# Designs tried in a protein design run: peptides against a protein of PDB entry 3ZOQ. Part 13

Target 1, 223 residues: chain A of PDB entry 3ZOQ
Amino acid sequence: QLLQDSWWNQLKEEFEKPYYQELREMLKREYAEQTIYPDSRDIFNALHYTSYDDVKVVILGQDPYHGPGQAQGLSFSVKPGVKQPPSLKNIFLELQQDIGCSIPNHGSLVSWAKQGVLLLNTVLTVRRGQANSHKGKGWERLTDRIIDVLSERERPVIFILWGRHAQMKKERIDTSKHFIIESTHPSPFSARNGFFGSRPFSRANAYLEKMGEAPIDWCIKDL

## One batch from the design tools (peptide; aimed at target 1 H66 K83 S87)

Design b1_p12_4_s2 (made by RFdiffusion4, then SolubleMPNN; from b1_p12_4, 7 letters changed)
Fold by OpenDDE base, seed 3:
Structure b1_p12_4_s2 (fold): chain B 223 residues (1-223), chain A 12 residues (1-12)
Amino acid sequence: as target 1 above (223 residues)
Amino acid sequence: EEEELEYERLLA
């Protein structure tokens, strides 16, 4: 099967639906005819690293980085050895100011994912050099379902929604059970309008502790 | 870099 048991139980019905089959056929053509990121084996890395039951925090991104070697199937994250994109740089700046973490010498957020931070893009593939080229092709319906099944989960989740795109998903989140942390996007074009100083990492951990759960170790070790 | 900046602008 495509996913581990916990996610498969939640999403197996989606993969049988026509929209996903059409998406699959589109992707087969795209990967054959274009350079598509991430590697096809990495598309669902966010779900591979963080099981449905282990999700503590969700950080929503838009779509994958579209440069060579960047995307690894996790929102905002880049493979080790890859230059940190501007938004990621700002994320680490806020991390440092928020809870004192050092700036890591790489951009991989896998350590967050392994602790229960679901690093989910709403669109999971992209053509090289063409941002948002796979928008509206079916990914959004699947990732909406991911948000929905998490919202329906009894155990609370913290949703970190940076920027307007992510914040459009608020209507899908049951705030009687779950928590939302909102700010402007970490992009250089918006970070100074609210992202900096928003302290999402300490706020997330405060909620986790309130729920009696282990906090996230947000600090990233150098490689 | 220019392409990256355009992407970052679109994300804002």
Scores: peptide ipSAE 0.582, ipTM 0.938, DockQ to the pose 0.900
OpenDDE base, seeds 1, 2, 4, 5: peptide ipSAE 0.033, 0.546, 0.034, 0.553; ipTM 0.728, 0.929, 0.727, 0.931

Design b1_p12_4_s3 (made by RFdiffusion4, then SolubleMPNN; from b1_p12_4, 7 letters changed)
Fold by OpenDDE base, seed 4:
Structure b1_p12_4_s3 (fold): chain B 223 residues (1-223), chain A 12 residues (1-12)
Amino acid sequence: as target 1 above (223 residues)
Amino acid sequence: DEEEKEYERLLA
């Protein structure tokens, strides 16, 4: 099976639907004919690192970085050795101001994922150099379902929604059960309009503590 | 959407 058991139980019906079969066929062509990111084995890394039951926090992104060696199947995250994109730099600046973490010498957020931070893009693949090239091809329907099944989960989830794109998903989240942290996007365009000073990391941990759960260690060690 | 456009630019 494609996913580990906890996610498979939630999503297996989606993979049998025509829309996903069409998406899969499209992806087969795309990966065969041109450079697609991330590596096909990394497409579902967010779900691989963070099981359905272990999700504590969700951070939504749009689609993967489309440059060589960048995307690793986790929203906002870049592989070690890759220059940190501006939005990620701003995320780390806010992290430093929020809870005092040092800025790491790499941009991998795998340590967050392993602690229960689902780093989910709404679109999970992209053509090299062509942002949003796989928008509207079926990923959004699957990732909407991911949000839905998390919203339906009894154990509360914290959704961190940076920017308007992510915030459009708020309507799918049961706010009577789950927590939402909203601000402007960490991009240089919008970060000074609310992202900086929003303190999403301490706020997320405050919610986790209220729920009796272990907080996230957001600080990332150098490699 | 200006924010989305900026995001796309940052991904490039």
Scores: peptide ipSAE 0.041, ipTM 0.747, DockQ to the pose 0.151
OpenDDE base, seeds 1, 2, 3, 5: peptide ipSAE 0.034, 0.034, 0.039, 0.035; ipTM 0.715, 0.724, 0.756, 0.739

Design b1_p12_4_s4 (made by RFdiffusion4, then SolubleMPNN; from b1_p12_4, 8 letters changed)
Fold by OpenDDE base, seed 5:
Structure b1_p12_4_s4 (fold): chain B 223 residues (1-223), chain A 12 residues (1-12)
Amino acid sequence: as target 1 above (223 residues)
Amino acid sequence: DEYERKVEELLA
């Protein structure tokens, strides 16, 4: 899918900066020498599906799933046919409890992305089997810029920040005009400590409606 | 598309 011009206008200067050039060179080497996820063509799927102007909600993840065929370039999302990872299962459990959606037979969140849910990881690539292997290599600066330009946008955004890693980005968000929904991470290790029952989906829609915007249809149809 | 070009360059 084609990149949105609105993102280019916001990010074009980043690609000329030394940090990104270094990241680019690193990634070229990584993809050539190792198995890297997601597929290189899917790295920017979050930006492909959701333009800068169309962002209504942001859901931050850390880095992509590192197993074969999993990562889809969208935070928490997996390609159809892939077993739903534990965190995603919990997301769907909360979705069901929150607003009554059935649990889909796949893990693709593309339908959310197409409605304006930016499913952004702070790090956009990972080595197979090595979680956070591309941490600190430059992605964070780019994704920080993504958060910054959204924060600077006049039209309000809803940021859903699950877990401490995502919540560390709160300092970059102008809370005078943007809304933040925080809870523990959907991971089995933390979900029972606050994620379950946090009702992020209905809360997000409530804010959208308050702003006069169409709510997100969070329910995902079976394939 | 300039953005696409940059992405392609990254992936080349």
Scores: peptide ipSAE 0.042, ipTM 0.790, DockQ to the pose 0.022
OpenDDE base, seeds 1, 2, 3, 4: peptide ipSAE 0.020, 0.039, 0.018, 0.035; ipTM 0.611, 0.702, 0.589, 0.674

Design b1_p12_5 (made by RFdiffusion4)
Pose (drawn by RFdiffusion4):
Structure b1_p12_5 (pose): chain A 223 residues (1-223), chain P 12 residues (1-12)
Amino acid sequence: as target 1 above (223 residues)
Amino acid sequence: SDPMDTSDELEP
């Protein structure tokens, strides 16, 4: 068993399939022969921090950060102590305008995960310095199933879909129950074309309050 | 060290 019960009860059948076994064998070799991010112990951190039952909001990313000391097994977040990349700086600028939070002295979003924000990348590993290098190796098949089981959940889930790739997943989400907040990506190429001013954080909290759920405290505290 | 962007963060 690789995940806590709430998730394992939804996903155990996927981990038994040939595609996963092939992916696991490729990763055992690659972690031994080269530099793979995130650290192997951290691959499933988004699901460890945020159980299936506790998921309030899902923020979809693509692949992990491919530099040293960055990726934590979470979308968009970085380990404390490293520079914040441009897109993450833009997320904090939008958070400041929307909620009013000060800019933090680190980029870790673990606080969000502990409050029910699933920071799910669609691809969970990457070779150092080589973006998208683990594309098509089997992670998409698993993360599509993760999205499926969240879409099947009775209690509604708020999906935040930034950019074109994340928005492609709308087909897998049952919008008769679930909420979608979508905009352009926070990358500097696209942030001033819709992401800025979109107010995703207060909008997510409004949906939660309508459902009688506690809102997320989005502000990140300095370390 | 300087941070490295992800694949979708590199897209215009």

Design b1_p12_5_s1 (made by RFdiffusion4, then SolubleMPNN; from b1_p12_5, 8 letters changed)
Fold by OpenDDE base, seed 2:
Structure b1_p12_5_s1 (fold): chain B 223 residues (1-223), chain A 12 residues (1-12)
Amino acid sequence: as target 1 above (223 residues)
Amino acid sequence: EEPLLTGEDLLP
C-alpha cells in the first residue's frame, strides 16, 4: 500500500476520490514529461518517517525545493551534501539562539522527522525551476485532510506555522486540544519581522513536557 | 504581502 498503516487508516478514502485520481494522472504525465521533484518514491516521506500516532509536532511548508537534488519529501529539509537554502539557514540560526544547538554541516531534518516532527508541505511536488507549478492540482485537498485528521486526534499536536500561508490552516485546527506556535516565515524577506527570536523549538518542547511527553532533540549532528 | 519566497528557496 501507499502509506504505512497508521496513515493509511486515516487517508485511504482520499486516494479513492476523483480529485486524487486526477492528481495522480497529472503526476504520471508530469514525471514522464518534466523533471519533477522530489523523486516519486520520496513524495510521501513526511508520512513515512512520522506515523499518524507518533506525530508530536507539525511544521508546514509550501512546496518542495525545485533545484536538482534538493527536495527529499520533507518541508524545509535538503538531502545531505546539498547546500542549505537561505530559509533553512535562518531556521538553524534561530535554533542556535533558541536552545544553543550548533549549526549542522548539512540540511537534513530527518532526525526531527524520526522523533515525531511531521515536516509537511501543502503541495508535495514541483517542476524543476518552477516554484508552485503544482499548486492547485489536488495536493492541497489531501494535505488539508492530513491536518484535519490530526486535529481530530485525541492526543494533542503542536503546529508550528511560519508565515501567512501556513497560518491560513489555523481554521482547521482545534485549539481546544492542540497548540499553535506562530511567527513570520524564516525567509530572508521576513525572518527579521518576527521569526528570529520566536523560539519555536523551546516553546514546542515546553508544551511537550507539559503534556508529559518526551521533548524533541532539535540539535542535529554533523555528518 | 508577506514575502516568503527567495530565489534559492522557492523562486526560480
Scores: peptide ipSAE 0.028, ipTM 0.706, DockQ to the pose 0.105
OpenDDE base, seeds 1, 3, 4, 5: peptide ipSAE 0.028, 0.028, 0.019, 0.024; ipTM 0.691, 0.698, 0.601, 0.670; seed 1 fails the geometry check

Design b1_p12_5_s2 (made by RFdiffusion4, then SolubleMPNN; from b1_p12_5, 8 letters changed)
Fold by OpenDDE base, seed 5:
Structure b1_p12_5_s2 (fold): chain B 223 residues (1-223), chain A 12 residues (1-12)
Amino acid sequence: as target 1 above (223 residues)
Amino acid sequence: DEPLLTGEDLLP
């Protein structure tokens, strides 16, 4: 698998930097000695499905699901056949209330990614059963750069920032060019405090239409 | 265009 040209042009310098080489060496050890998610082939799925130029919307997550078979390399997304995690269920509930979509029988958000929704986690790997185990190891520097190069892009982007962790990235986003949708996190612990009723999907599409761009088809078909 | 790195090049 290859990085798309558009992302390579934006990120190639990062991969040559010492921090990334150290991260890579760390990951080699981790994947050899531990069970790490997602599969190494899926780490960069967000960039694979959504090119730099095709990004319309960014949805930031923290780190991958840490259970077997869950992580798909896309924030909040799970592989087909995997039970929908609570946060994802709430995302679909809001989707239904916002724009009338049916709740899909799976949790794959690949259809969003293919339409220009960059489903980016700030940390792209995790040890099995150990949330945030790869925090502070170098991923954040790379993903910050991803946010930076998107912020620097002339064509506007919509950033959907659920919860405090994602909202910490606001300082990196040029709000003179880009649009930010903020609410509490879809987690059961916070969804009722602002996520439900936030209508991020219709708001994103309204902004896309204002920009003269095609809206996202947020509705997900059953498999 | 710059040569692309594969996942094998970037990943463990």
Scores: peptide ipSAE 0.029, ipTM 0.663, DockQ to the pose 0.024
OpenDDE base, seeds 1, 2, 3, 4: peptide ipSAE 0.021, 0.020, 0.015, 0.025; ipTM 0.555, 0.584, 0.549, 0.643

Design b1_p12_5_s3 (made by RFdiffusion4, then SolubleMPNN; from b1_p12_5, 8 letters changed)
Fold by OpenDDE base, seed 1:
Structure b1_p12_5_s3 (fold): chain B 223 residues (1-223), chain A 12 residues (1-12)
Amino acid sequence: as target 1 above (223 residues)
Amino acid sequence: EEPLLTGEDLQP
């Protein structure tokens, strides 16, 4: 099966639907004829690293980085050895100011994912050098379903929604059960309008502790 | 262009 059991039980029906079959056929063609990111084996890394039952926090992104070697199937994250993109740099700046973490010498957020931070992009693939090239091809329907099944989960989730695109998903989230942290996007174009000083990491951990759950160790060690 | 952003998120 494509996904581990906990996610498969929630999403298996989606993969049988026509929209996903069409998406799959499109992707087969794209990966064969174009340079597509991330690697096809990494498309569902967010779901591989963080099981449905283990999700504590969700951080939504839009679509993957479109440069060589960058995307690793996790929102905002880049493979080790890759220069940190501007938004990621700002994320780490806020992390430092929020809870005192050092700025890591790499951009991999895998350690967050392994602790229950679902690093989900709305669109899970992109053509090299062409941002949003796979927008509207079916990914959004699947990722909406991911949000839906998390919203329906009895155990509460924390949704971190940076920027307008992510915040548009708020209507799909049952706020009677789940907690939402909103601010402007960490992009240099918007970070100074609310992202900096928003302290999403400490706020998330405070809520986790209130729920009796272990907080996230947001600090990332150097490699 | 900043990846992972829409036009809206590129606005101040």
Scores: peptide ipSAE 0.027, ipTM 0.672, DockQ to the pose 0.297
OpenDDE base, seeds 2, 3, 4, 5: peptide ipSAE 0.025, 0.021, 0.022, 0.022; ipTM 0.654, 0.600, 0.652, 0.618

Design b1_p12_5_s4 (made by RFdiffusion4, then SolubleMPNN; from b1_p12_5, 7 letters changed)
Fold by OpenDDE base, seed 4:
Structure b1_p12_5_s4 (fold): chain B 223 residues (1-223), chain A 12 residues (1-12)
Amino acid sequence: as target 1 above (223 residues)
Amino acid sequence: EEPLLTGEDLEP
């Protein structure tokens, strides 16, 4: 099966729907004819690293990095050896100011994913050099369903929503049982308008502790 | 208002 059991139980019906079949056929053509990121084996890495039951925190992105070797199927994350993009640098600056973590010498957020941080993009593929090229092709319907089934989960989730695009998903989240952390986007164009000083990492851990759960170790070791 | 996360975003 495409996903591990916990996610498959939640999403298997989506993969049988016409919209996803059309998306799949589109992706088959795209990957065959053009350079598409991430690698097709990495498309669902966010769901592979973080099971449905293990999700503690969700961080939403828009679509993958569209440069060579960057995207690894996790929002904001880049493969080791890749220069940290500006938004990610700002994330690490806020991490340092928020909870004192050192800035790592790489940009991989896999350690977060393994601890229950779902690093989900709303669109999971992109053409090389063409941001948002796969917008409106069906991914949004699937990722909306991912948000929905998490919202319906009895065990609370923390949603970190940076920027307007992510914040548009707030209407799908049951705020009577789930927690929302909102700020401007970490992009250099918006970070000084509210992202810096928002302290999302300590705030997320504070919610986890109130829930009786282990906090996230947000600090990332050098490789 | 907000740029896409591209990996090549420029600072203002």
Scores: peptide ipSAE 0.026, ipTM 0.682, DockQ to the pose 0.187
OpenDDE base, seeds 1, 2, 3, 5: peptide ipSAE 0.022, 0.022, 0.018, 0.021; ipTM 0.626, 0.636, 0.571, 0.635

Design b1_p12_6 (made by RFdiffusion4)
Pose (drawn by RFdiffusion4):
Structure b1_p12_6 (pose): chain A 223 residues (1-223), chain P 12 residues (1-12)
Amino acid sequence: as target 1 above (223 residues)
Amino acid sequence: SSEQDEDAFTEH
């Protein structure tokens, strides 16, 4: 068993399939022979921090950060102590305009995960310095199933889909139950074309309040 | 590392 019960009860059949076994064998070799991010112990951190039952909001990313000391097994977040990359800086600028939070002295979003924000990348590993190097190796098949089981959940889930790749997942989400907040990506190329001013954080909290759920405290505290 | 100055993924 690789995950806590709430998730294992939804995903155990996927981990038994040939594609996963092939992916696992490739990763055992690559972690031994080269530099792979995030650290192997951190691959499933988004699901460890945010159980299936506790998921309130899902923020979909693509692949992990590919530099040293960055990736934590979470979409968009970085380990404390490293520079914040441009897209993450833009996320904090939008958070400041929307909610009013000060800009933090680190980029870790673990607080969000502990409050029910699933920071799910669609690809869970990457070779150092080589973006998208683990594309098509089997992670998409698993993360599509993670999206499927969340879409099948009775209690509604709020999906935040930034950019074209994340928005492609709308087809897998049952919008008769679930909420979608979508905009352009926070990358500097596209942040001023819709992401800025979109107010995704207060909009997510409004959906939660309508359902009688506690809102997310989005502000990140300095370390 | 200069790799830390980069996004994990970007879109236009």

Design b1_p12_6_s1 (made by RFdiffusion4, then SolubleMPNN; from b1_p12_6, 7 letters changed)
Fold by OpenDDE base, seed 2:
Structure b1_p12_6_s1 (fold): chain B 223 residues (1-223), chain A 12 residues (1-12)
Amino acid sequence: as target 1 above (223 residues)
Amino acid sequence: DELNLQDAFTEE
């Protein structure tokens, strides 16, 4: 099976639907004819690192980084050894100001994922050098379903929604059970309009503590 | 590489 059991139980029906089969065929062509990121084996890394039941926090991204060696299958995350992109740099700046974490010497957010932070992009693949090249091809329907099944989960989730694109997903989230932390996007184009000072990390941990759950250790060690 | 590649997460 494509996914671990907890996610497979929630999503297996999607993979049988025509839209996903069409997406899959498109991806086969794309990976064969173009340079596509991330590596095909890393497409579902967000779901691999964070099980359905273990999700504590969701951070939504748009689509993967489109430069060589960057995309890791996790929103905003880059592989070790990769220069931190501008938005990620701003995320770490806010992290430092929010809870005092040092700026790590790499951009891998795997440590967050392993603690229950689902780092989900709404579109899970991209053509090299062409942002949003796989927009509207079927990923959004699957990732909407991911949000839906999390919203339907009894155990609360914290959704961190940076920017307008992510915030459009609010309508899918049952706010009677789940918590939403919103701000502008960490992009240099928008960070100074609300992202800086939004303190999403401490706020997320405050909600976790209220729910009787262990907080996230957001600080990332150097490699 | 060390090129300053465009961030995929840009919001205008």
Scores: peptide ipSAE 0.034, ipTM 0.649, DockQ to the pose 0.672
OpenDDE base, seeds 1, 3, 4, 5: peptide ipSAE 0.009, 0.014, 0.009, 0.022; ipTM 0.517, 0.517, 0.512, 0.641

Design b1_p12_6_s2 (made by RFdiffusion4, then SolubleMPNN; from b1_p12_6, 6 letters changed)
Fold by OpenDDE base, seed 5:
Structure b1_p12_6_s2 (fold): chain B 223 residues (1-223), chain A 12 residues (1-12)
Amino acid sequence: as target 1 above (223 residues)
Amino acid sequence: DPLNDLDAFTEE
């Protein structure tokens, strides 16, 4: 599946640069020799589901889940039928406390992506069982460019930055135009230190309404 | 094609 035209217009120059060509060659070897997640057809799912023009909210993750059948090409999201990881469970707990949504019986966040929530990891691939194994290989330069072109967009964006890794990207965001929602990470190790009670979902919708845009329906239906 | 996920990363 090809990228949507709106992303192609923003990113086409990146794909011609040496760093991306080297990344691509590395990934060809990795997918041939190792078990890599997500499926190669799902790497750019965040861009497939949410066009450049349709982005309303960005939620940044680090890298994909590294267990079998988990990664879906969307930050924090898992395929239907997969047990919800601890961080995702906490996201749904906060969602319930924030705006009253029921806890879904699956972990797919595709419904958010289809409404304009860009679920972007900074690194888009990982080796099975080896967290951060593809860190520093070129993905960060591409995803930094994604953040940059969104920051340069005239129409405002809401960036939800959970934890220090995501918050390091704040320096790339023009806060005179765009809104930032920050808290600790939803991980069990940090959620009680600020994530719970941060109410990112209602706050994001409040900004959208102030901008004259339709709010996100954050509630996820059972499958 | 770098914009086609399957074609870009499944070839040896």
Scores: peptide ipSAE 0.037, ipTM 0.697, DockQ to the pose 0.031
OpenDDE base, seeds 1, 2, 3, 4: peptide ipSAE 0.024, 0.028, 0.025, 0.031; ipTM 0.646, 0.662, 0.661, 0.673

Design b1_p12_6_s3 (made by RFdiffusion4, then SolubleMPNN; from b1_p12_6, 7 letters changed)
Fold by OpenDDE base, seed 2:
Structure b1_p12_6_s3 (fold): chain B 223 residues (1-223), chain A 12 residues (1-12)
Amino acid sequence: as target 1 above (223 residues)
Amino acid sequence: DELNLKDAFTEE
């Protein structure tokens, strides 16, 4: 099966639907004819690292980094050895100001994912050098379903929604059960309009503590 | 959104 059991139980019906079959066929062509990121084996890394039941926090991104060696299948995350992109640098700046973490010497957020932070892009693939090239091809329907099944989960989730694109997903989230942390996007073009000082990391941990759950260790060790 | 996307995901 494509996904681990906890996610498969929630999403298996989607993979049988025509839209996903069409997406799959499109992806086959794209990966054969173009350079596509991330590696096809890494497309679902967010779901691989964080099981359905283990999700504590969701951080939504748009689509993967489109430069060589960058995309890791996790929103905002880059593989070790890759220069930190501007938005990620700002994320770490806010992390430092929020809870005192040092800026790591790499951009991998795998440690967050392993603790229950679902680093989900709404679109899970991209053509090299062409941002949003796979927008509107079917990923959004699947990732909407991911949000839906999390919203339907009894155990609360914290959704961190940076920027308007992510915030458009609020309508899918049952706020009677789940928590939402919103701010402007960490992009240099928007970070100073609300992202800096939003303290999403401490706020997320505060909610986790209220729910009787272990907080996330947001600090990332150097490699 | 495009600005955010470019800034977040365009470094080659």
Scores: peptide ipSAE 0.045, ipTM 0.731, DockQ to the pose 0.144
OpenDDE base, seeds 1, 3, 4, 5: peptide ipSAE 0.037, 0.037, 0.036, 0.031; ipTM 0.705, 0.724, 0.698, 0.673

Design b1_p12_6_s4 (made by RFdiffusion4, then SolubleMPNN; from b1_p12_6, 7 letters changed)
Fold by OpenDDE base, seed 5:
Structure b1_p12_6_s4 (fold): chain B 223 residues (1-223), chain A 12 residues (1-12)
Amino acid sequence: as target 1 above (223 residues)
Amino acid sequence: DELNLKDAFTEK
């Protein structure tokens, strides 16, 4: 099966629906004819690293980085050895100011994912050099369902919604059960308008502790 | 590497 059991039980019906079959056929053509990121084996890495039951925090992104070797199937994350993109640099700057973490020498957020931080893009593939090239092709329906099934989960989730795109998903989140941390996007275009100083990492951990859960170790070790 | 800042309609 495509996904681990906990996610498969939540999402298996989606993969049988026409919209996903059409998406899948489109992706087959795209991967055959274009350079598509991430690697097809990495598309669902966010769900592979963080099971449905283990999700503590969700960080929503838009779509993958569209440069060579960057995307690894996790929002904002880049493979080791890849230059940190501007938004990610700003994330680490806020991390440092928020809770004192050192700036890592790489951009991989896998350590967050392994602790229950679902690093989910709303669109999970992209053509090389063409941002949003796979927008409106079906991914959003699947990722909306991911948000929905998390919202329906009894165990609370913390949703970190940076920027307008992510915040559009707020209506799908049951705020009677789940907590939302909102700010402007970490992008250089918007970070100084609210992202810096928003302290999402300490705030997330404060909520986790209130819920009796282990906090996230947000600090990333050098490789 | 290419950056996601080229598109005015993206927040990356």
Scores: peptide ipSAE 0.038, ipTM 0.657, DockQ to the pose 0.314
OpenDDE base, seeds 1, 2, 3, 4: peptide ipSAE 0.017, 0.015, 0.016, 0.031; ipTM 0.537, 0.534, 0.522, 0.685; seeds 1, 3 fail the geometry check

Design b1_p12_7 (made by RFdiffusion4)
Pose (drawn by RFdiffusion4):
Structure b1_p12_7 (pose): chain A 223 residues (1-223), chain P 12 residues (1-12)
Amino acid sequence: as target 1 above (223 residues)
Amino acid sequence: SEHEFLHSNDFE
């Protein structure tokens, strides 16, 4: 068993399939022969921090950060102590305009995960310095199933879909139950074309309050 | 390096 019960009960059948076994064998070799991010112990951190039952909001990313000391097994977040990349700086600028939070002295979003924000990348590993190097190796098949089981959940889930790739997942989400907040990507090439001013954080909290759920405290505290 | 710091995420 690789995940806590709430998730295992939804996903155990996927981990038994040939595609996962092939992916696992490729990763055993690659972690031994080269530099793979995130650290192997951290691959499933988004699900460890945010159980299936506790998921309030899902923020979809693509692949992990490919530099040393960055990826934590979470979408968009970085380990404390490293420089925040441009897109993450833009997320904090929008958070400041929307909610009013000060800009933090680190980029870790673990606080969000602990409050029910699933920081799910669609691809969970990457070779150092080589973006998208683990594309098509089997992670998409698993993360599509993660999205499927969340879409099947009775209690509604709020999906935040930034950019074109994340928005492609709308087909897998049952919008008769679930909420979608979508905009352009926070990358500097697209942030001023819709992401800025979109107010995703207060909008997510409004959906939660309508359902009688506690809102997310989005502000990140300095370390 | 700058290349390692920047990620495809910054170029979406």

